Peptides against a protein of PDB entry 3NZW. Designs and how they scored, part 74

Target 1, 212 residues: chain A of PDB entry 3NZW
Amino acid sequence: TTTLAFRFQGGIIVAVDSRATAGNWVASQTVKKVIEINPFLLGTMAGGAADCQFWETWLGSQCRLHELREKERISVAAASKILSNLVYQYKGAGLSMGTMICGYTRKEGPTIYYVDSDGTRLKGDIFCVGSGQTFAYGVLDSNYKWDLSVEDALYLGKRSILAAAHRDAYSGGSVNLYHVTEDGWIYHGNHDVGELFWKVKEEEGSFNNVIG
Target 2, 222 residues: chain B of PDB entry 3NZW
Amino acid sequence: QFNPYGDNGGTILGIAGEDFAVLAGDTRNITDYSINSRYEPKVFDCGDNIVMSANGFAADGDALVKRFKNSVKWYHFDHNDKKLSINSAARNIQHLLYGKRFFPYYVHTIIAGLDEDGKGAVYSFDPVGSYEREQCRAGGAAASLIMPFLDNQVNFKNQYEPGTNGKVKKPLKYLSVEEVIKLVRDSFTSATERHIQVGDGLEILIVTKDGVRKEFYELKRD

## One batch from the design tools (peptide; made by RFdiffusion4, then SolubleMPNN)

Design b2_p15_3_s4 (from b2_p15_3, 8 letters changed)
Fold by OpenDDE base, seed 3:
Structure b2_p15_3_s4 (fold): chain B 212 residues (1-212), chain C 222 residues (1-222), chain A 15 residues (1-15)
Amino acid sequence: as target 1 above (212 residues)
Amino acid sequence: as target 2 above (222 residues)
Amino acid sequence: SMDPLVAAALERHLA
């Protein structure tokens, strides 16, 4: 898995691959590793598929309950804290989760929290999470600027996942791409890694380790 | 060391069509190298036009299916006989599976039916309740033999339009029920030839708007 | 504890 999120002048980019594995078996190439919690809040999934899917779905329910009770959307801080508190209660039970809670509230602006099953909760501007995270960071860190255009930021997110999909055997399938703004998240499509790879290679003159 | 799990072998396969879905399974039940039964159905009509199979450890599979059937019953009681949608069924099954997260059901679960738009739907689950909707899925002993075949024949993976130098993928299209049945039969006959835990009989449950139909085919009894 | 067979062979991992 490779997931990433970063803040920039235009909001948040979230990009993820879509491969699931069971050992050496490719279980799926089409997994949705982003949960759309609400129109303004996303969760990313890395680790155990069931753990992430179950608890982030549960988180969505908790976020909805918050809205009903408080008549206000939950903050990204509070949403991430709910998840963090939950996984902390299961500490040592063997949950496997590496998540990013990404969203926008008027109070916080665009916000990213990293939450994992070890009980770590971090606020930050840039996170890559999963077995391919280091590959993604290599591309992302090399090209990241706060002042990226939305177009360039989207491309950078997509390109970083592509790099990870290329090098990490546990990442691949497709890139799912999101842009989070004050108006909510916008889905920017599913990009098959096979097609994307060749396109990027041709346009950039990159991936010269592959002949074709 | 105590192992609470067994492996009863077998294989299951789901394929979604445009307005139908198919869930198939062999009828062989084994333990180690011994055939316990040549006809032990593992694909079930659960009501509400939902068919289900949980393949792996049969005791766990049976327990899970029974729990789901009960869940359907309670859903009717609690919601004025409302039909359980396939997506809601999938969510329910996730909860059943994940409820045993720390002592999982040792099964690969597949359900098939129609979505709320009348389109064929197949959902597959891991033992702890991760799920996704797919056009096809193989599960069980011979899943590794069948799944790549389904990728090629249902999803047209690695197929390109002739004369395009591999630049144009074969377009996705729905398969007819007859085509799907052929693929299922070919899958299981092939799997039976190469896997000792697959054989004896093939039951296919076909879900349409008109209900669930069953077909049976003999497999090798070796 | 999760059985190693379940975890390694059947559980979907978003590695």
Scores: peptide ipSAE 0.367, ipTM 0.847, DockQ to the pose 0.171; fails the geometry check
Fold by OpenDDE base, seed 1:
Structure b2_p15_3_s4 (fold): chain B 212 residues (1-212), chain C 222 residues (1-222), chain A 15 residues (1-15)
Amino acid sequence: as target 1 above (212 residues)
Amino acid sequence: as target 2 above (222 residues)
Amino acid sequence: SMDPLVAAALERHLA
């Protein structure tokens, strides 16, 4: 898996691959590793598929209950804290989760929290999470600027996942891409790695380790 | 060391069509190298036009299916005989599986039916309740033999339009029920040749708007 | 604890 999220002048970019594995077996190429919690809040999934899917779905329910009770959308801080508190209760039980809670509230602005099954909760501007994270960081860190245009930021997110999909055997399938703004998240499509790779290679003159 | 799990072998396969879905399974039940039964059905009609199979350790599979059937029953009691949708069934099964997260059911679960739009639906589960809606899925002993075949023949993976120099993928299209049944039969006959835990019989449940139909085919009994 | 056989061979991982 490779997931990433970063803040920039235009909001948040979230990009993820779609491969699931069971050991050396490719279990799926089409997994949705982003949960749409509400129109302004996303969760990403890395680690155990069931752990992430179950608990982030549960988180979605908790966020909805908050809205119903408080008559206000839950903050990114509070949503991430709910998840963090939950996984901390299971510490040592063997949950495997590496998640990012990404969203926008008027109070917080664009916000990203990293939450994992070790109980770590971090606020930050840039995170890559999963077995391919280091590959994604290699591209992302090399090209990241706060002042990226929305177009360039979207491309950078997509391109970083592509790099990880290329080098990490546990990452691949497709890139799912999101842009989060004050108006909510916008889905920017599913990009098959097989097609995207050749397109990017041609347009950039990159991936010269592969003979086309 | 004591292993609480058995492995009863077998293989299951789901394929969704446009307005139908199929869930198929062989009828062989085995322990190690000993055939326990040549006809032990593992694909079940659970009501509400939902078919289910949980393949792997048969005791766990049977328990899970029984629990789900009971869940359907209670759903009707609690919701004025409302039909359980396939997506709601999938969520329910996730909870059944994840409820045993720390002592899982040793099974690969597949359900098939129609979604609320009348489109064929197949959902597959891991032992702890991750699930995905897919066009096709193989599970069980010969899943590794069949799944790549399904990737190629259902999802047209690695197929390109002739004369395009590999630049144009073969377009996705729904398969007819006849085409799907043929693929299922070819999958199981092929798997039977290469896997000792697969054989004897093939039972196919076909879900349409008109209900569930069963077909049976003989497989090799060696 | 979850059986290692289940975890390693059958569980879907988003690794």
Scores: peptide ipSAE 0.359, ipTM 0.834, DockQ to the pose 0.143; fails the geometry check
Fold by OpenDDE base, seed 4:
Structure b2_p15_3_s4 (fold): chain B 212 residues (1-212), chain C 222 residues (1-222), chain A 15 residues (1-15)
Amino acid sequence: as target 1 above (212 residues)
Amino acid sequence: as target 2 above (222 residues)
Amino acid sequence: SMDPLVAAALERHLA
């Protein structure tokens, strides 16, 4: 798995691969590793598929209950804290989760929290999570600027996942891409890695370790 | 050391069509190298036009199917005989599986039916309740032999339009029920030849708007 | 904890 999220002048970019594995077996190439909690809040999944899918769906229910009770959207800080508190209660039980809670509220602006099954909760501007994270960081860190255009930021997110898909055997399938703004998240499509690789190679003159 | 799990072998396969879905399974039940039964059905009609199979350890599979059938019954009691939708069934099964997260059901679960738009639907589960809606899925002993074949023949993976130099993929299209049944039969006959835990018989449940029908085919009895 | 046989054989990982 490779997931990433970063803040920039235009909001948040979220990009993820779609491969699931069971050892050396590719279990799926089409997994949705982004959970759309509400129109302004996303969760990403890395680690155990069931742990992430179950608890982030549960988180969605808790966020909805908050809105119903308080008549206000939950903050990204509060949503991530609910999840963090939950997984911390299960510490040592064997949950495997590496998640990013990404969203926008008027109070916080664009916000990213990293939450994992060790009980770590971090606020930050850039995170890559999963077995391919180091490959994604290599591309992302080399090209990241706060002042990226939305187009360039979307491409950078997509390109970073592509790099990880190329080098990490446990990442691949497709890139799912999101842009989060004050108006909510926007889905920017599913990009098959096979097609995307050749396109990027041709356009950039990159990936010269592969003969076309 | 005591192992709480058995492995009863077998293989299951789901394929969704446009207005139908198919869930198939062999009828062989095995322990180690001994055939327990040549006809032990493992694909079940659960009501509300939902078919289900939980393949792996048969005791766990049977328990899970019974719990789901009971869940359907209670859903009717609590919701004025409302039909359980396939997506709601999938969510329910996730909770059944994840409720045993720390002592899982040793099964690969597949359900098939129609979605609320009348389109064929197949959902697959891991032992702890992660699930995905897919056009096709193989599970069980010979899943690794069948799934790549389904990728190629249902989802047309690695197929391109002739004369395009690999630049244009073969377009996705729904398969007819007859085409799906052919693929299922070819999958199981091939799997039977290469896997000792697959054989004897093939039972296919076909879900349409008119209900569930069953077909049976003989497999090699080796 | 999850049984190692289940985890290794069938659990889907988003590694």
Scores: peptide ipSAE 0.358, ipTM 0.839, DockQ to the pose 0.166; fails the geometry check
Fold by OpenDDE base, seed 5:
Structure b2_p15_3_s4 (fold): chain B 212 residues (1-212), chain C 222 residues (1-222), chain A 15 residues (1-15)
Amino acid sequence: as target 1 above (212 residues)
Amino acid sequence: as target 2 above (222 residues)
Amino acid sequence: SMDPLVAAALERHLA
């Protein structure tokens, strides 16, 4: 898995691959590693598929309950804290989760929290999470600027996942791309890695380690 | 060392069509190298036009299917005989599986039916309840033999339009029920030739708007 | 603890 999220002048970019594995077996190439909690809040998934899918769906229910009780959308801080508190209660039980809670509230603006099954909760501007995270960081960190255009930021997110999909055997399938703004998240499509790789190679003159 | 899990072998396969879905399974039940039964059905009509199979350790599979059938019954009691949708069934099964997260059901679960738009639907589960809606899925002993075949023949993976220099993929299209049945039969006959835990019989449940139909075919009995 | 056979061979990983 490779997931990433970063803040920039235009909001948040979220990009994820779509491969699931069971040992050396490619279990799926089409996994949805982003949960759309509400129109303004996303969760990403890395680690155990069931742990992430179950508890992030549960988180969505808790966020909806908050909205019903408080007549206001839950903050990104509070949503991430609910998840963090939950996984901390299961500490040592063997949950495997590496998640980013990404969203926009009027109070917080665009916000990213990293939450994992070790009980770590971090607010930050840039995170890459999964077995391919270091490959994604290599591309993302080398090109990241706060002042990126929306177009350049979307491309950078997509390109960083592509780099990880190329080098990490446990990442691949496709890139799912999101842009989060004050008006909510916008889905920017599913990009098959096989097609995207050749397109990027041709347009950039990159990936010269591959002949073609 | 005590192992609480057995492995009863077998293989299951789901394929979604445009307005139908199929869930198929062989009827062989085995322990180690001994055939326990040549006809032990493992694909079940659960009501509400939902078919289900949980393949792997048969005791766990049977327990899970019974729990789900009971869940359907209670859903009707609690919701004025409302039909359980396939997506709601998938969510319910996730909770059944994940409820035993720390002592899982040792099974690969597949359900098939129609979605709320009348389109064919197949959902597959891991032992702890992660699930995905897919056009096709193989599970069980010969899943690794069948799944690549389904990738190629259902999803047209690695197929390109002639004369395009590999630039244009073969377009996705729905398969007819007859085409799907052919693929299922070819999958199981091929798997039977290469895997000792697959064989004896093939039972196919076909879900349409008109209900569930069953078909049976003989497989190799060696 | 989760059975290692389930975790290694059957559980879907997003890793």
Scores: peptide ipSAE 0.362, ipTM 0.841, DockQ to the pose 0.143; fails the geometry check

Design b2_p15_4_s1 (from b2_p15_4, 9 letters changed)
Fold by OpenDDE base, seed 1:
Structure b2_p15_4_s1 (fold): chain B 212 residues (1-212), chain C 222 residues (1-222), chain A 15 residues (1-15)
Amino acid sequence: as target 1 above (212 residues)
Amino acid sequence: as target 2 above (222 residues)
Amino acid sequence: SFLEKSPASYREWWL
């Protein structure tokens, strides 16, 4: 898996691959690694598929309950804290989760929290999470600027996942791309790596290690 | 060292069509290299136009299917005989599986039916309850032999339109029930040739708006 | 973990 999220002047970009594996077996190329918790809040998934899917779905329920009780959308801080508290209770039990909770509230603005099954909870501007995270960071860190246009930011997110999909055997399938603003998240499509790779190679003149 | 799990072999396969879905399984049940039964059905009609198979350790599979059937029954009791939707069934099965996260059911679970729009639906589960809706999925012993074939023949992976120099992918389209049945039969006959845990018989459950139909085909018994 | 002791055919999905 490779997931990433970063803040920039235009909000948040979230980009993820879609491959699931079972050892050396590619279990799926079409896994949804982003949960749409509400129109303003996203969760990303890396690690055990069941752990992530089950508990992030549970998180969604908790966020909805918060909204019903408090008559206000849950903050990104609180949502991430709920998940963090949960995984901390299971610390040592063998859960495997690397999660980013990304969203917007009027109180917080665009916000990203990293939460993992080790009990780590971090607020930050840039995170790459998964087996391909270092490959994604290589591209993302090299090109990231706060002042990126929305278009450039979307491309950078997509391009970073593509780089990881290229180098990480456990990442691939497609890139799912999101843009989060004060008006909520916008889905920017599913981009098959097989097509995207050649497009990017041609347009950029990149990936020169591949001849064909 | 005590191993609580057995492996009863077998293979299952689900394919979703436009207005139907198919869930198929061989009828061979084995332990190690010994055939326990040449006809032990592992694909079940669970009611509400949902068919289910949990392939792997048969004891776990049977337990899971029974629990789900009971869940369907209780759903009717609690919700005035409301039909359980396939997506809700999938969520329920996730909870059944994940409830044993630390002592999992040793099974690959596939369900098939129609979604609320009347379109074919196949959901597949790992042993601990991650699930995905897909157009096709193979599970069990010969899944690794069949799944790549399904990628090519159902999802048209690595197929391109002639004359496009590989630039235009073969368009996705739904297969007819007849085409799906052919693919299922070819998949299982091929798997039977190469995997000792697959064979004897093939039972196919076809889900349409009119209900569940069963078909049976002989496989090699050697 | 119990999962580590699972048979090799245990196929948990990883992301």
Scores: peptide ipSAE 0.438, ipTM 0.795, DockQ to the pose 0.527; fails the geometry check
Fold by OpenDDE base, seed 5:
Structure b2_p15_4_s1 (fold): chain B 212 residues (1-212), chain C 222 residues (1-222), chain A 15 residues (1-15)
Amino acid sequence: as target 1 above (212 residues)
Amino acid sequence: as target 2 above (222 residues)
Amino acid sequence: SFLEKSPASYREWWL
């Protein structure tokens, strides 16, 4: 898996691959690694598929309960804390989760929290999470700046996942791309890596390690 | 070291059509190299137009299916005989599987039915309850032999329109029930030739708006 | 933890 999220002047970009594996077996190329918790809040998945899917779905339920009880949307801080507290209770039990909780509230603005099964909870502007995270960071860090246009930011997110999909055997399939703004998240499509790779190679003159 | 799990072999396969779904499984049950039964069905009608199979360790599979059937029963009691939707069934099965997260059911689970729009649906699960809706899925011993075939013949992977220099993919389209059944039969006959844990018989459950139909075909008995 | 791989004998999905 490779997931990433970063804040910039235009909000948050979230990009993820879609491959699941079981050892050397490619289990699926079409897994949704973003959970749309509500129109303003996203969760990303890396690690054990069941652990992430189960507990982030559970988190969604907790967020909805908060909304019903408090008559306002849950904060990104609180949502991420709920998940963090949960996984911390299971510390040592063998859960495997690397998650980013990304969203917008009027109180917080665009916000990203990293939460993992070790109990780590971090607020930040840039995270890459998964087996391909280092490959994604290589591209993302080299091109990131706060003042990116929305178009450039979307491309950078997509391009970073593509790089990871290229180098990480456990990442691939497609890129799912999101833009989070004050009006909520916007889905920017599913981009098949097989097609995207050749397009990017041609347009950029990149990936010269592969002969077309 | 103690291993609480067995492996009873077998293979299962689900394919979703436009207005139908198919879930098929061989009827061979094996332990190691010994055939326990040549006819032990592993695909079940669970009610509400949902068919289910949990392939791997048969004891775990049977337990899971029984629990799900009970879940359907209680759902009716608690919700005025409301039909359980296939997506709700999938969520329920996730909870059944994940409830044993630290001592999992040693099975690959597939369910098939119709979604709320009447379209064919196949859901597959890992042993601990991650799930995905797909057009097709093979599970069990010969899954690695069948799944690539399904990628090519159901999802038309690596197929392109002639004369387009590989630039235009073969368009996705739904297969007819006859085409799907043919693919299922070809899959299992081929798998039987290459895998010792697959054979004897093939049972296919076809789900339509009219209910569940069963078909049976002989496989090689070697 | 993000480099974990499923054992050959177990079909758990990893992301």
Scores: peptide ipSAE 0.442, ipTM 0.800, DockQ to the pose 0.399; fails the geometry check
Fold by OpenDDE base, seed 2:
Structure b2_p15_4_s1 (fold): chain B 212 residues (1-212), chain C 222 residues (1-222), chain A 15 residues (1-15)
Amino acid sequence: as target 1 above (212 residues)
Amino acid sequence: as target 2 above (222 residues)
Amino acid sequence: SFLEKSPASYREWWL
């Protein structure tokens, strides 16, 4: 898996691959590794598929309950804290989760929290999470600027996942791309890695380790 | 060291069509190299046009299916005989599986039916309850033999339009029930040839708006 | 985990 999220002047970019594995077996190439908790809040998934899917869905329910009770959207801080507290209660039980809770509230603005099954909860501007995270960081860090245009930021997110898909055997399938703004998240499509690779290679003159 | 799990072999396969879905399984049940039964059905009609199979350790599979059937029953009791939708069924099964997260049901679960729009639906589950809706899924012993075939023949992976120099993919289209049944039969006959844990019989449950139909085909008994 | 030694078809999915 490779997931990433970063803040920039235009909000948040979230990009994830779609491969699931069971050992050396590619279990799926079409897994949704982003949960849309609400129109303003996303969760990303890395680690055990069931752990992530189950508890992030549960998180969604908790967030909805908050909205019903408090008559306001839950903060990104609070949402991430709920998840963090939950996984911390299971510390040592064998949960495997590497998640990013990304969203926008009027109080916080665009916000990203990293939450993992070790109980780590970090607020930050840039995170890559998964087996391919270092590959994604390589591309992302080399091109990241706060002042990126939305177009460039979207491309950078997509391109970083593509790099990880290229080098990490456990990442691949497609890139699911999101842009989070004050108006909520916008889905920017599913990009098949196979097609995207050749397109990017041609347009950039990159990936010269592969003979076209 | 005591192993609480067994492996009863077998293979299951689900394919969703436009307005139908199929879930198929062989009827061989084994332990190690011994055939326990040549006809032990593992694909079940659970009501509400939902068919289910949980393949792997048969004791766990049977338990899971029984629990789900019971869940359907209680759903009707609690919700004035409301039909359980396939997506709700999938969520319910996730909870059944994840409820045993630390002592899992040792099975690969597939359900098939129609979604609320009347379109074919197949959901597959890992042992601990992650699930995905897909057009097709193979599970069990010969899944590794069948799934790549389904990728090619259902989802048309690695197929391109002739004369396009590999630039135009074969367009996705729904398969007819006859085509799907043919693919299922070919899958299982092929798997039977190459895998000792697959064979004897093939039972196919076909879900349409008109209900669940069953078909049975003999497989090699070797 | 008992699932670690299982065939790929019976293994937990990882992301």
Scores: peptide ipSAE 0.439, ipTM 0.806, DockQ to the pose 0.753; fails the geometry check
Fold by OpenDDE base, seed 3:
Structure b2_p15_4_s1 (fold): chain B 212 residues (1-212), chain C 222 residues (1-222), chain A 15 residues (1-15)
Amino acid sequence: as target 1 above (212 residues)
Amino acid sequence: as target 2 above (222 residues)
Amino acid sequence: SFLEKSPASYREWWL
C-alpha cells in the first residue's frame, strides 16, 4: 500500500493506491483505501484490510453520533483521537493500521492526523503511509510547495503514488485522488496505473528505467 | 501441539451478471490426501435471494453460514420481514467474521445476489472480514488457477480491440447467464485437472429476480 | 496465538 496526504494553500490532497495482497498473491487491484466518513472528513487505510475497514467504518459511526448529539460536525482532532484511543486499547493485541484522518472544519481549517496501531497520533502537513511510503516521499518532498496550485497539487499527489506503484511490489492497481476544501472533499477519479504510467512517461520523459 | 484448524480443500467461484449472479463450488471434501466426501455441498441458499459459501475449514464455514442464516431470521423479526439487502448482508458478515478477529474463521467467504437496483452482486471476504464488491471472485484451493482466468474472461484484462495496436481496451460488457455458466464449468474442469483438492461434482447456484436455482455437473473423480 | 496455528494457506488481506 501507498497512501499520502498533504496540506497546501488550496486545502488537502489525498491520494492512495488500490492493491491488496496476501503474501505474494495480488488479492485485489480495486480496493478502496479511502473511507468517506462525512462530506468534510476522509480516512485512509494501510495495514490489515479488515482492521482498517472495520474500525474506520466504526469511526464513521462515532462521528455521526457526535454530529447528532452535539449538532455540530466532529473536529478532525476529535475524530482522530477517537480512533487513536480505540487502537490504543487494543495495543499488543495485533491490530495493524496506518491511517490518516483528513478533513476540514471551520475551527481547525484543513487538518491531517496520522494514527497507527502502535498508538502514535501526529498532526502534520505531509504524510505518506504504507510499504511504498518512501517512494512516494521521494517524489512528494522533491516537488512540494505550500503555494502549489490545485492542479499541480493534484498532479503531485497522483504522481507520487504512481512512483510508489512503480517501485513497490505491494502497491499498484489505480490511484484514487481527493481534494479537500472548506466546501468538503471532491473525488478526482480513479486512475489506472498501467495507463497512467505510460501517459506520464511520455509527457514528462520520465521513468527512463523502463524501455518502451 | 493442538491445531484447531483443518483444511477441507475445494474451490468456489462467484460471477455477477447484469440481472443475475452465480455462486459455484465443487463438492469434494478432503483432509490432506484423503477424500472425505465426493458430494458435500458448500454453497447455500440463505434466503432473501442471497447465496453464500465459506470455503476452507469446513467446520468454520458451516458455523459461519449457520450464524448468517440466523442473522437473516432475526433481521426479519426486528424489521417486519424486510428483505435483507446484499450490501447489508455483506456488512453483517463482516461483523460475524471480525467478531472472531483473534481466533478467525479459516475461510474465504463469497456471497452473491442482486443489489437494490436488481443488478448482480458478488461480495468476497477475507478470514477476518475485509470485503469488497466485485464482478467475479474465485476462492479456495484453486483460486490462484481460476482468478487470472476470470480476470481475462469476465473483466477482459489484457484484451484489446483488434487493429488498434493495443491502444484500445476491450470494452467491459455483462455476460449472459449462459456465457457465465460456460466460464464456470470451464474453470472447474480446468481446476480439477490441475488440483487434487478439486473435483467430483460442481454445484452452481444462480440468483435472479425469480429466485435461486441450482445446477449440478459431474467432475472428474480421480 | 491461534493465528500461528493457521495453515500456510491462511489468506488475510493486507493493504
Scores: peptide ipSAE 0.438, ipTM 0.808, DockQ to the pose 0.531; fails the geometry check

